Peptides against a protein of PDB entry 7RZF. Designs and how they scored, part 116

Target 1, 358 residues: chain A of PDB entry 7RZF
Amino acid sequence: PFQEEHLKQLYKIVPIKDIRNLYVTFPIPDLQKYYKSNPGHYLGHLIGHEGPGSLLSELKSKGWVNTLVGGQKEGARGFMFFIINVDLTEEGLLHVEDIILHMFQYIQKLRAEGPQEWVFQECKDLNAVAFRFKDKERPRGYTSKIAGILHYYPLEEVLTAEYLLEEFRPDLIEMVLDKLRPENVRVAIVSKSFEGKTDRTEEWYGTQYKQEAIPDEVIKKWQNADLNGKFKLPTKNEFIPTNFEILPLEKEATPYPALIKDTAMSKLWFKQDDKFFLPKACLNFEFFSPFAYVDPLHCNMAYLYLELLKDSLNEYAYAAELAGLSYDLQNTIYGMYLSVKGYNDKQPILLKKIIEKM
Target 2, 358 residues: chain A of PDB entry 7RZF as posed
Amino acid sequence: PFQEEHLKQLYKIVPIKDIRNLYVTFPIPDLQKYYKSNPGHYLGHLIGHEGPGSLLSELKSKGWVNTLVGGQKEGARGFMFFIINVDLTEEGLLHVEDIILHMFQYIQKLRAEGPQEWVFQELKDLNAVAFRFKDKERPRGYTSKIAGILHYYPLEEVLTAEYLLEEFRPDLIEMVLDKLRPENVRVAIVSKSFEGKTDRTEEWYGTQYKQEAIPDEVIKKWQNADLNGKFKLPTKNEFIPTNFEILPLEKEATPYPALIKDTAMSKLWFKQDDKFFLPKANLNFEFFSPFAYVDPLHSNMAYLYLELLKDSLNEYAYAAELAGLSYDLQNTIYGMYLSVKGYNDKQPILLKKIIEKM

## One batch from the design tools (peptide; made by RFdiffusion4, then SolubleMPNN)

Design b2_p15_7_s1 (from b2_p15_7, 8 letters changed)
Fold by OpenDDE base, seed 1:
Structure b2_p15_7_s1 (fold): chain B 358 residues (1-358), chain A 15 residues (1-15)
Amino acid sequence: as target 1 above (358 residues)
Amino acid sequence: MKLKKPEIPEWILRL
């Protein structure tokens, strides 16, 4: 376990590649025995959320961060790390202290709201879907993975232990959240801007770095992180599939799409799945407009319209992706193309949301 | 979809 001398440290690291990364790390207890409740997954889901009122949404709105990942990582025997990793913009590199302040404000929001059983249930349902429809891994990789997992799980649970959430443990969520404090922080900043400003070299790869203590004033600033009213818990994910029924193959099923509707305003082709037998569908829509590409002005207006439509749908994009849904919107020489793909059960909900924004 | 796990170089965790 890290001693006090290893906490409240800042590492400035010179990369070989032109990358800008921030790693905010917290030593946490070994959570492996709590795999049925997986409190680190719960916290990683919320901290790493990309929806409205998320940590990432605020940091993106400031132009400081491109991507964010939160979650637990295995450490040495008997402890783990909780890590918040962000990809920094050039501007974000100048605002690392404020980025970390926002992290602690979000963490403080999670403390104030307390553990939410409905969020745990969504994590459980998402994991159950991911398990049920897991792609067949290559036998060699799968066997090696199972062999590694057998050290941590009973044989009867080894196939499911990574996915099955069974126990809502608010006490364990609070316990982990209590370790996510400024007094327990280790900060690593990776940037070429530290070249020629380092005084140490790591032993394995010869990477140059500088170690500094984080000033007590900065630690105190983070300890006094207020409730930022911009941070909100996610809304319920309405796109999580619950029906996985596979309809029987129709006797009239064709190997190619059949025209099932022909009208003056629409043609509809349908093909039933005869190969995969998954509760998935692909909806594809081509919209035709005589105005879409009539001149450069209309072309630019059609482009701008689609960019605005995409932006207006960003609030659903992450929730849909988590639930195994995707959509695509493209300009075509005749108008626009829309596709909706993934689990069939909630596709009508996503399609309705898209149409309501059009 | 599996939650993305943080990818940090192991040597940074050992500093």
Scores: peptide ipSAE 0.305, ipTM 0.867, DockQ to the pose 0.623
Fold by OpenDDE base, seed 2:
Structure b2_p15_7_s1 (fold): chain B 358 residues (1-358), chain A 15 residues (1-15)
Amino acid sequence: as target 1 above (358 residues)
Amino acid sequence: MKLKKPEIPEWILRL
């Protein structure tokens, strides 16, 4: 176990590559026995969320962070780590203390709201989808992976244990949240800006670093993290598929798209999938406007309109991606192109959201 | 989609 002397430490690390990373790490108990509830996955889902009111959304709005990942990592015997990792901008490198303050404000928000069973259910459903539609692993890699996980899971569960959530354990979520405190933090900053400012060398790779104690004033600042009103729990992900029915191939199915609607205002082509047999669809819409490219002013207006439309849809982008949906919007010389792709079940919901913003 | 696990070098965790 980490002793107190190993906590509240700051590591300034010189990378070989030009990268700027922040790692905020917390030692946590070994949660392996709790794989059916996986409280670290629940917390990783929320802390690593990219939607409105998320930690990443706020840090991106400030121009400090590009990407964020939250989750558990295996440690040595009897402990794990919870890690929040961010890719820092040049500006974000100057604001590391404030970035970490925002992390603790978000964690404080999670404590204030308490464990949410609906969030656990979403994690369960997303994992079930990922399990059901996982790619076939290479036999050699798969056998080695199975042999490794047999040390942790019963033989009957070994194929599913990494994906299937079964038990909502609010007590374990709270227990992990209680470990995500400033007094338990280990901070690593990776940047070339520390070159020539290090006093230690790591024995395994020769990586240069400096170790410093985090000042008690900074720890106290993080301990006094208030509720930031910008942080909100995500809304329910309405795009998670629940119906996976594959319709039978029609006898008259053509290898090419057939024209199934022809009107003065619309043409519709349809092709049934005859190859993949997945509960997925691709919806493609081309909108024609005689005004879209009539002159430079209309062209610029059409461009601006689409950029505003994309911005207005950004609230759905992450939730759709998590659910295995995507959309694309492009200007064309004739007007606009819209594509919606992924699991077919919730495509009408995403399409409706797009059309309501148009 | 599996949540991306944090990619931290193991030696940083052992410091």
Scores: peptide ipSAE 0.288, ipTM 0.859, DockQ to the pose 0.600
Fold by OpenDDE base, seed 3:
Structure b2_p15_7_s1 (fold): chain B 358 residues (1-358), chain A 15 residues (1-15)
Amino acid sequence: as target 1 above (358 residues)
Amino acid sequence: MKLKKPEIPEWILRL
């Protein structure tokens, strides 16, 4: 475990590649014994959320961050890390203190709201879906992975322990949240902008870095992080599939798409899956407009319309992706293309949301 | 999708 002298440290690191990363790390207890509740996964889900009122949404709105990942990582024996990692913009590199302030404001919001059983249930359901439909790992990789985790889990649970959540433990969520404090922080900033400004070299890889103590004033600023009214818990994910029924193959099923509806305004083609037998569908819509490509003005208007439509749908994109749904919107020379793919159960909900924004 | 685990270089954790 890190001693107090290793806490409240800032590392400025020169990368080989042109990357801008921020790592905000907290030493936490070893959570391995709590795999059935996995409080670090719960917190990683919320801190790493991309929906409206999320940490990432606010940091993106400021132009400071492109991506955010939150979660636990294994450490040495007897401790783990909770890490918030962001991809920084050039502007975000100038605002690292304020980015970290927003992280602590979001963590403070999680403390104020307390542990939510419905969020745990969503994590449980998402993990159950991921387990049920996991790709077949290569046998050698899988056996090596299982052998590596056999010492952590009962033999009966080894296949499921990484996926299946069983126990809602609000006490453990609060315990981990209590470790996510400014007094326990280690900050690493990775940027080429530190080239020629470093005084140390890492012995293993020769990476140049500078170590600085975080000023007590900055620590106090983060300790006094108020509730930011822009932060809110995510809404319930309406796209999580619950029905996985596979319809029987029709006797007249063709190996190619069949025209099942032909009208003056629409044609519908259908092909049943005869190969994969998954509770998934691909919905593809081609919209035809005589105005879409008449002139450069109409073409630009059609482009702008789709960009605005995509932007208006961003609130659903992440929740849909988590639930194994995706959509795509493209301009065509004839108008617009829409694709909706993934688990079939909640596709009508996503399609309705798209149509309501059109 | 499984939540992406944060990928931090191990040497940064050892600093």
Scores: peptide ipSAE 0.297, ipTM 0.863, DockQ to the pose 0.590
Fold by OpenDDE base, seed 5:
Structure b2_p15_7_s1 (fold): chain B 358 residues (1-358), chain A 15 residues (1-15)
Amino acid sequence: as target 1 above (358 residues)
Amino acid sequence: MKLKKPEIPEWILRL
């Protein structure tokens, strides 16, 4: 277990590769026995969220961070870590203290809002979808994995334990949140900018690093993290599929797309799936405009329009991705191409959102 | 989609 002397430490690490990473790590109790509630997954979902009002959204808006991952990691026996990992921009490397302040502001927002059962339910539903439609693993790898996890789960639960959420435990969420404090932090910054500024060498890989105590003033600044009004809990994910019904194959099902609608303004082709038998669809739309490529000005306007449309849809992109939906928008020589792919149940909702922004 | 798990080198956690 980390003693107090191992906390409030900053590690400046020289990578072999040109990477800029920040790791903000918190020692937490072993949560393995709480797999049915998985409070670390709940917190990882919120802290790692990419939607409007998320930690990542704010840090991206400042140009400091490209990507963010939050979640639990196994440690030594009886001990785990909660880790917030970000990919730093060159500018973000200069603002590490402020990035970590924003992390604590977001954590403070989570404390102020308290545990949300609806967020737990979304995590449960997303995991259920991921389990139900999990790709077939290679039998040998799967058997070896099962054998490894039998040490942690009952035999009857071993197939599902990684995915099943059964118990909403607000007490455990609060317990983990109580460990996500500045007094319990270990910070690692990975950057080539520390080359020639290190005084230690790691024994396993020969990685050069410097260890420093985080100043008490900085710890106090993080302890006094105010509520930042830019941080909001996610909205409910409207794209999570609930209907997985597969329609029977029609007797007249064609092996190729059939023209089912022909009008002056539209043609529609349809093909029923005869191979995969998944509750998924692929919607493809080609829009034709005589103005799209008439001259360089119209080409540039069509490009700009599509970039603005993509930007306006970015608020839905992450929620759609989590729910196993995707969209694509491309300029074509004739106009525009739109595709919507994934689970069929909520595709009409995503399509409506796209059309409302067009 | 599975939530991405943080990938940190284990030696950094042991420092």
Scores: peptide ipSAE 0.297, ipTM 0.861, DockQ to the pose 0.592

Design b2_p15_7_s2 (from b2_p15_7, 7 letters changed)
Fold by OpenDDE base, seed 1:
Structure b2_p15_7_s2 (fold): chain B 358 residues (1-358), chain A 15 residues (1-15)
Amino acid sequence: as target 1 above (358 residues)
Amino acid sequence: MKLKKPEIPEYILRL
């Protein structure tokens, strides 16, 4: 475990590749015994959320961060890390202190709201779906993975322990959240901009770095992180599937799509799944407009319309992706293509949201 | 979908 002298440290690291990364790392207790409640997963879900009012949404709006990942990582024996990792823009590299301030403002928002059982239930449901419909791994990789997991879980739980949440433990969520403080932080910035500005070399890989203590004034600034009114908990994910019924194969089921509706304004083709037997569907829509490709102006307007439509749907994109739904919108020479894919149960909800924005 | 776990190079954790 890191001693106090290893905390409040800033590492400036020179990468081989042209990458800009920030790692904000907190030493935390070993949570392995709490796998049934998995408080680090709860916090990783919220901190790593990509929806409106999320940490990533605010940092993207400022042009400082491209991607964000939050969660626990295994450490050495008897401790773990909670890590917030961001991909930095060139501008974000100049604003690392303010990025970390926003991280602590979001963490302070999580403290003020307290643990939410409904968020835990969504994590539980998402993990149950992921377990139930897990793709078959290659036997050799799977057996080696299971052999490693047997060191941590009872034999009867080994298959499920990575996925099934059983216990809502607000006390453990608060315990982990209490470790996410400026006094417990280790900051690593990875950028080529530190080339020629380093004074140390890492022993194993020869990585050049500089270590600095984070100034007490900066620590105090982060400790006094206010409630930023831009940060909000996510809304309930309406796209999480609950019905997994697979309809029997119809006697008239064809190996190819059949025309089931033919009208002056629409043709509908349908094929029942005869191979996978999953509660999934693929909806494809081609929209035809005589104006879509008539001249360069109409082409540019049709392109701009789709870009604006995609932007207006960004609020749903992440929630849909988490729930195992996806959509795609493309310009065609005749108009527009829409695809909705994933679990069939909530596809009508996502499709309705898309149509309401069109 | 599994939540993406943070991937940090092991050398950074050992600094």
Scores: peptide ipSAE 0.280, ipTM 0.859, DockQ to the pose 0.650
Fold by OpenDDE base, seed 5:
Structure b2_p15_7_s2 (fold): chain B 358 residues (1-358), chain A 15 residues (1-15)
Amino acid sequence: as target 1 above (358 residues)
Amino acid sequence: MKLKKPEIPEYILRL
């Protein structure tokens, strides 16, 4: 376990590749025994959320961060880390202190709202979906993985343990949140901008770095993180599938898409899945407009329209992705293409959201 | 989908 002397440290690290990363790390207790409640997964879900009012959304709006990942990582025996990792812009590299302040403001928001059972239920449902429809692992890799995790889980649970969420434990969520404090932080900044400014070399890889204590005034600034009104809990994910029924194969099922509707304004082709037997569908829509490419002005207007439409749909993109749904919107020489893919159950909801923005 | 786990190089955790 890190001693107090190992906390409140800043590491400036020189990468081999031209990358800009920030790692905000918190030593936490070993949460392995709490796999049925997985409080670190709950917090990782919220801190790493990409929807409106998320930490990432605010940091992206500032132009400081491209990507964010939050969650637990295994450490050495008997402890773990909670890590918030961001990909920094060039501007974000100048605002690391403010980025970390926003992290603590979001954590403070989570404390103020308290643990939400509905968020836990969404995590449970998402994990259940992921377990049920996990890809077939290679037998050798799978056996080795199972053998490794048998040290941590009962034999009867070993196949499900990585996906098992059964117990809502608000006390454990609060316990982990209590470890996500400035006094318990280790910060690593990875940037080539530190080249020639380092005084230490890492033993294993020869990575050049500088270690500095984080000033007490900076720690205090983060400790006094207020509630930023930009931060909100996510809304309920309406795209999480609940129906996984596979419809019987129709007697007249064709090996190719069949034209099932032909009208003056629309043609519909359908093919039932005869191979995969998954509760998934692929909806493809091609819209034809004689105006889409009639001249450069109309072409540019059609492009701008789709860019605005994509921007207006961005609020659903992450929630859909989490739920195993995706959409795509493209300009075509004849008009527009829309695709909706994934679990079939909530595709009508996503399609409705798209249509409401068109 | 499993949440992406933070990818931190192990050496950074050991600094």
Scores: peptide ipSAE 0.272, ipTM 0.854, DockQ to the pose 0.647
Fold by OpenDDE base, seed 3:
Structure b2_p15_7_s2 (fold): chain B 358 residues (1-358), chain A 15 residues (1-15)
Amino acid sequence: as target 1 above (358 residues)
Amino acid sequence: MKLKKPEIPEYILRL
């Protein structure tokens, strides 16, 4: 485990590749015994959320961060890490202290709101879906994986333990949140901008780095992180599928799409799945407009319209993706194309949201 | 989708 001397450290690291990454790491207790509640997954879900009022949404709005990942990582025996990793913009590289302040403001928001059972239930449901519909692993890889995890889980649970949440443990969520403090932080910044500014070399890979103590004033600034009113818990994910019924194959099912509706304003083609037998559908809409490609102005207006529409739908994109739904919007020479794919149960909800923004 | 676990290079954890 890291001793106090290893905490409140800043590492400036030179990468081989042109990448800009920030790693904010916290030593945490070994959570393996708590796999049924998985408090690190709960926190990773919230900290790594991409919806409105999320940490990433605010850091993107500042132009400082492109991507964010939060969660637990295995450490050495008897401890783990909680890591917040961000991909930094060039501007974000100049604002690392403020980025980390926003991280602590979000963590403080999580403390203030307390553990939410409904968020745990969503994590449980999402993991259950992911388990039920997981891709078939290669037998050799799967057996090796199972052999590895047999050291950690009862034999009866070994197949499910990595996926199925069983117990809501608010006490454990709070315990992990209590470790996510500035006094426990290790910061690593990875950027080529540190080339020629390092004084140490890592022994194993020859990675050039500089180590600095984080100033006490900066630690205090992060300790005094107030509630930022821009941070909100996510809303309930309305796209999580609950019905997985597979409709029976129709006797008249054709191997190709059949025209099932023909009107002056619309044609509808349908093909039932005869191969995969999954509770999934692909909805494809082609919209025709005589104005879409009349002249360069109309073409640019149609492009701008779709960009604005996509932007207005970004609030749903992440929640839909988590739930195994996706949409795509494209300009065509005839108008626009919309695709909605994934679990069929909540596709009407996503489609309604798209239409309400159109 | 499973939440992507944060991938940190092991050398950074050993610093």
Scores: peptide ipSAE 0.278, ipTM 0.858, DockQ to the pose 0.613
Fold by OpenDDE base, seed 2:
Structure b2_p15_7_s2 (fold): chain B 358 residues (1-358), chain A 15 residues (1-15)
Amino acid sequence: as target 1 above (358 residues)
Amino acid sequence: MKLKKPEIPEYILRL
């Protein structure tokens, strides 16, 4: 276990590559025995969320962070880490203390709201979908992986244990949240800006670094992190598929798209999947407007319209992606193109959301 | 999609 001298430490690390990373790490108990509840996955889902009111959304709005990942990592025997990792902008590198303050404000929001069974259920459902439709692994790699995880799981569960959540354990979520405190933090900043400002060399790779104690005033600032009203729990993900029925291949199914509707205002082509046999569809819409490219003004208006439309849809993008849905919007010389792809079950919901913003 | 696990270099955890 980390001793007290290993906590409240700041590491300034010089990378070989031009990268700017922040690692905020918390020692946590070994949670391996709790794989059926996986409280670190629950917290990683919320802390690493990218939707409205998320930690990432606020840090992006300030121009400080590009990407954020939250979750558990294995440690040595008898402990794990919870890690929040961000990719820093040049500006974000100057605001690391405030970035970490926002992390603690979000964690405080999670404490105030308490464990949510519906969030656990979403994690369970998303993992079940990911398990059901996972790609076939290479046999040699798969066997080696299974042999490695047999140390952690019963033989009967070894194929599923990494994916299938079974038990909602609010007590374990609260226990992990109680470890995510400023007094238990280890901070690593990775940036070339520390070149020539280091005094230590790492034993294994020769990485140059500086270690500093985090000042007590900074720890206290993080301990007194208020509830930031910008942080909200995500809304329920309405795009998670629940129906996985695959319709039988029609006897008249053509290897090419067939014209199934022809009207003055619309043509519709359809092709049934004859190859993949997945509960997935691709919806493609081409909209024609005689005004889209009639002159430079209309062209710029059509571009601006689509950028505004994309911005207005950004609230759904992450939830759709998590659920295995995607959309694409493009200007064309004749008007606009829309594509909706992924699991077919909730595509009508996403399509409706797009149309309501148009 | 599996949530991406944090990718931290092992040496940083041992510092």
Scores: peptide ipSAE 0.257, ipTM 0.852, DockQ to the pose 0.616

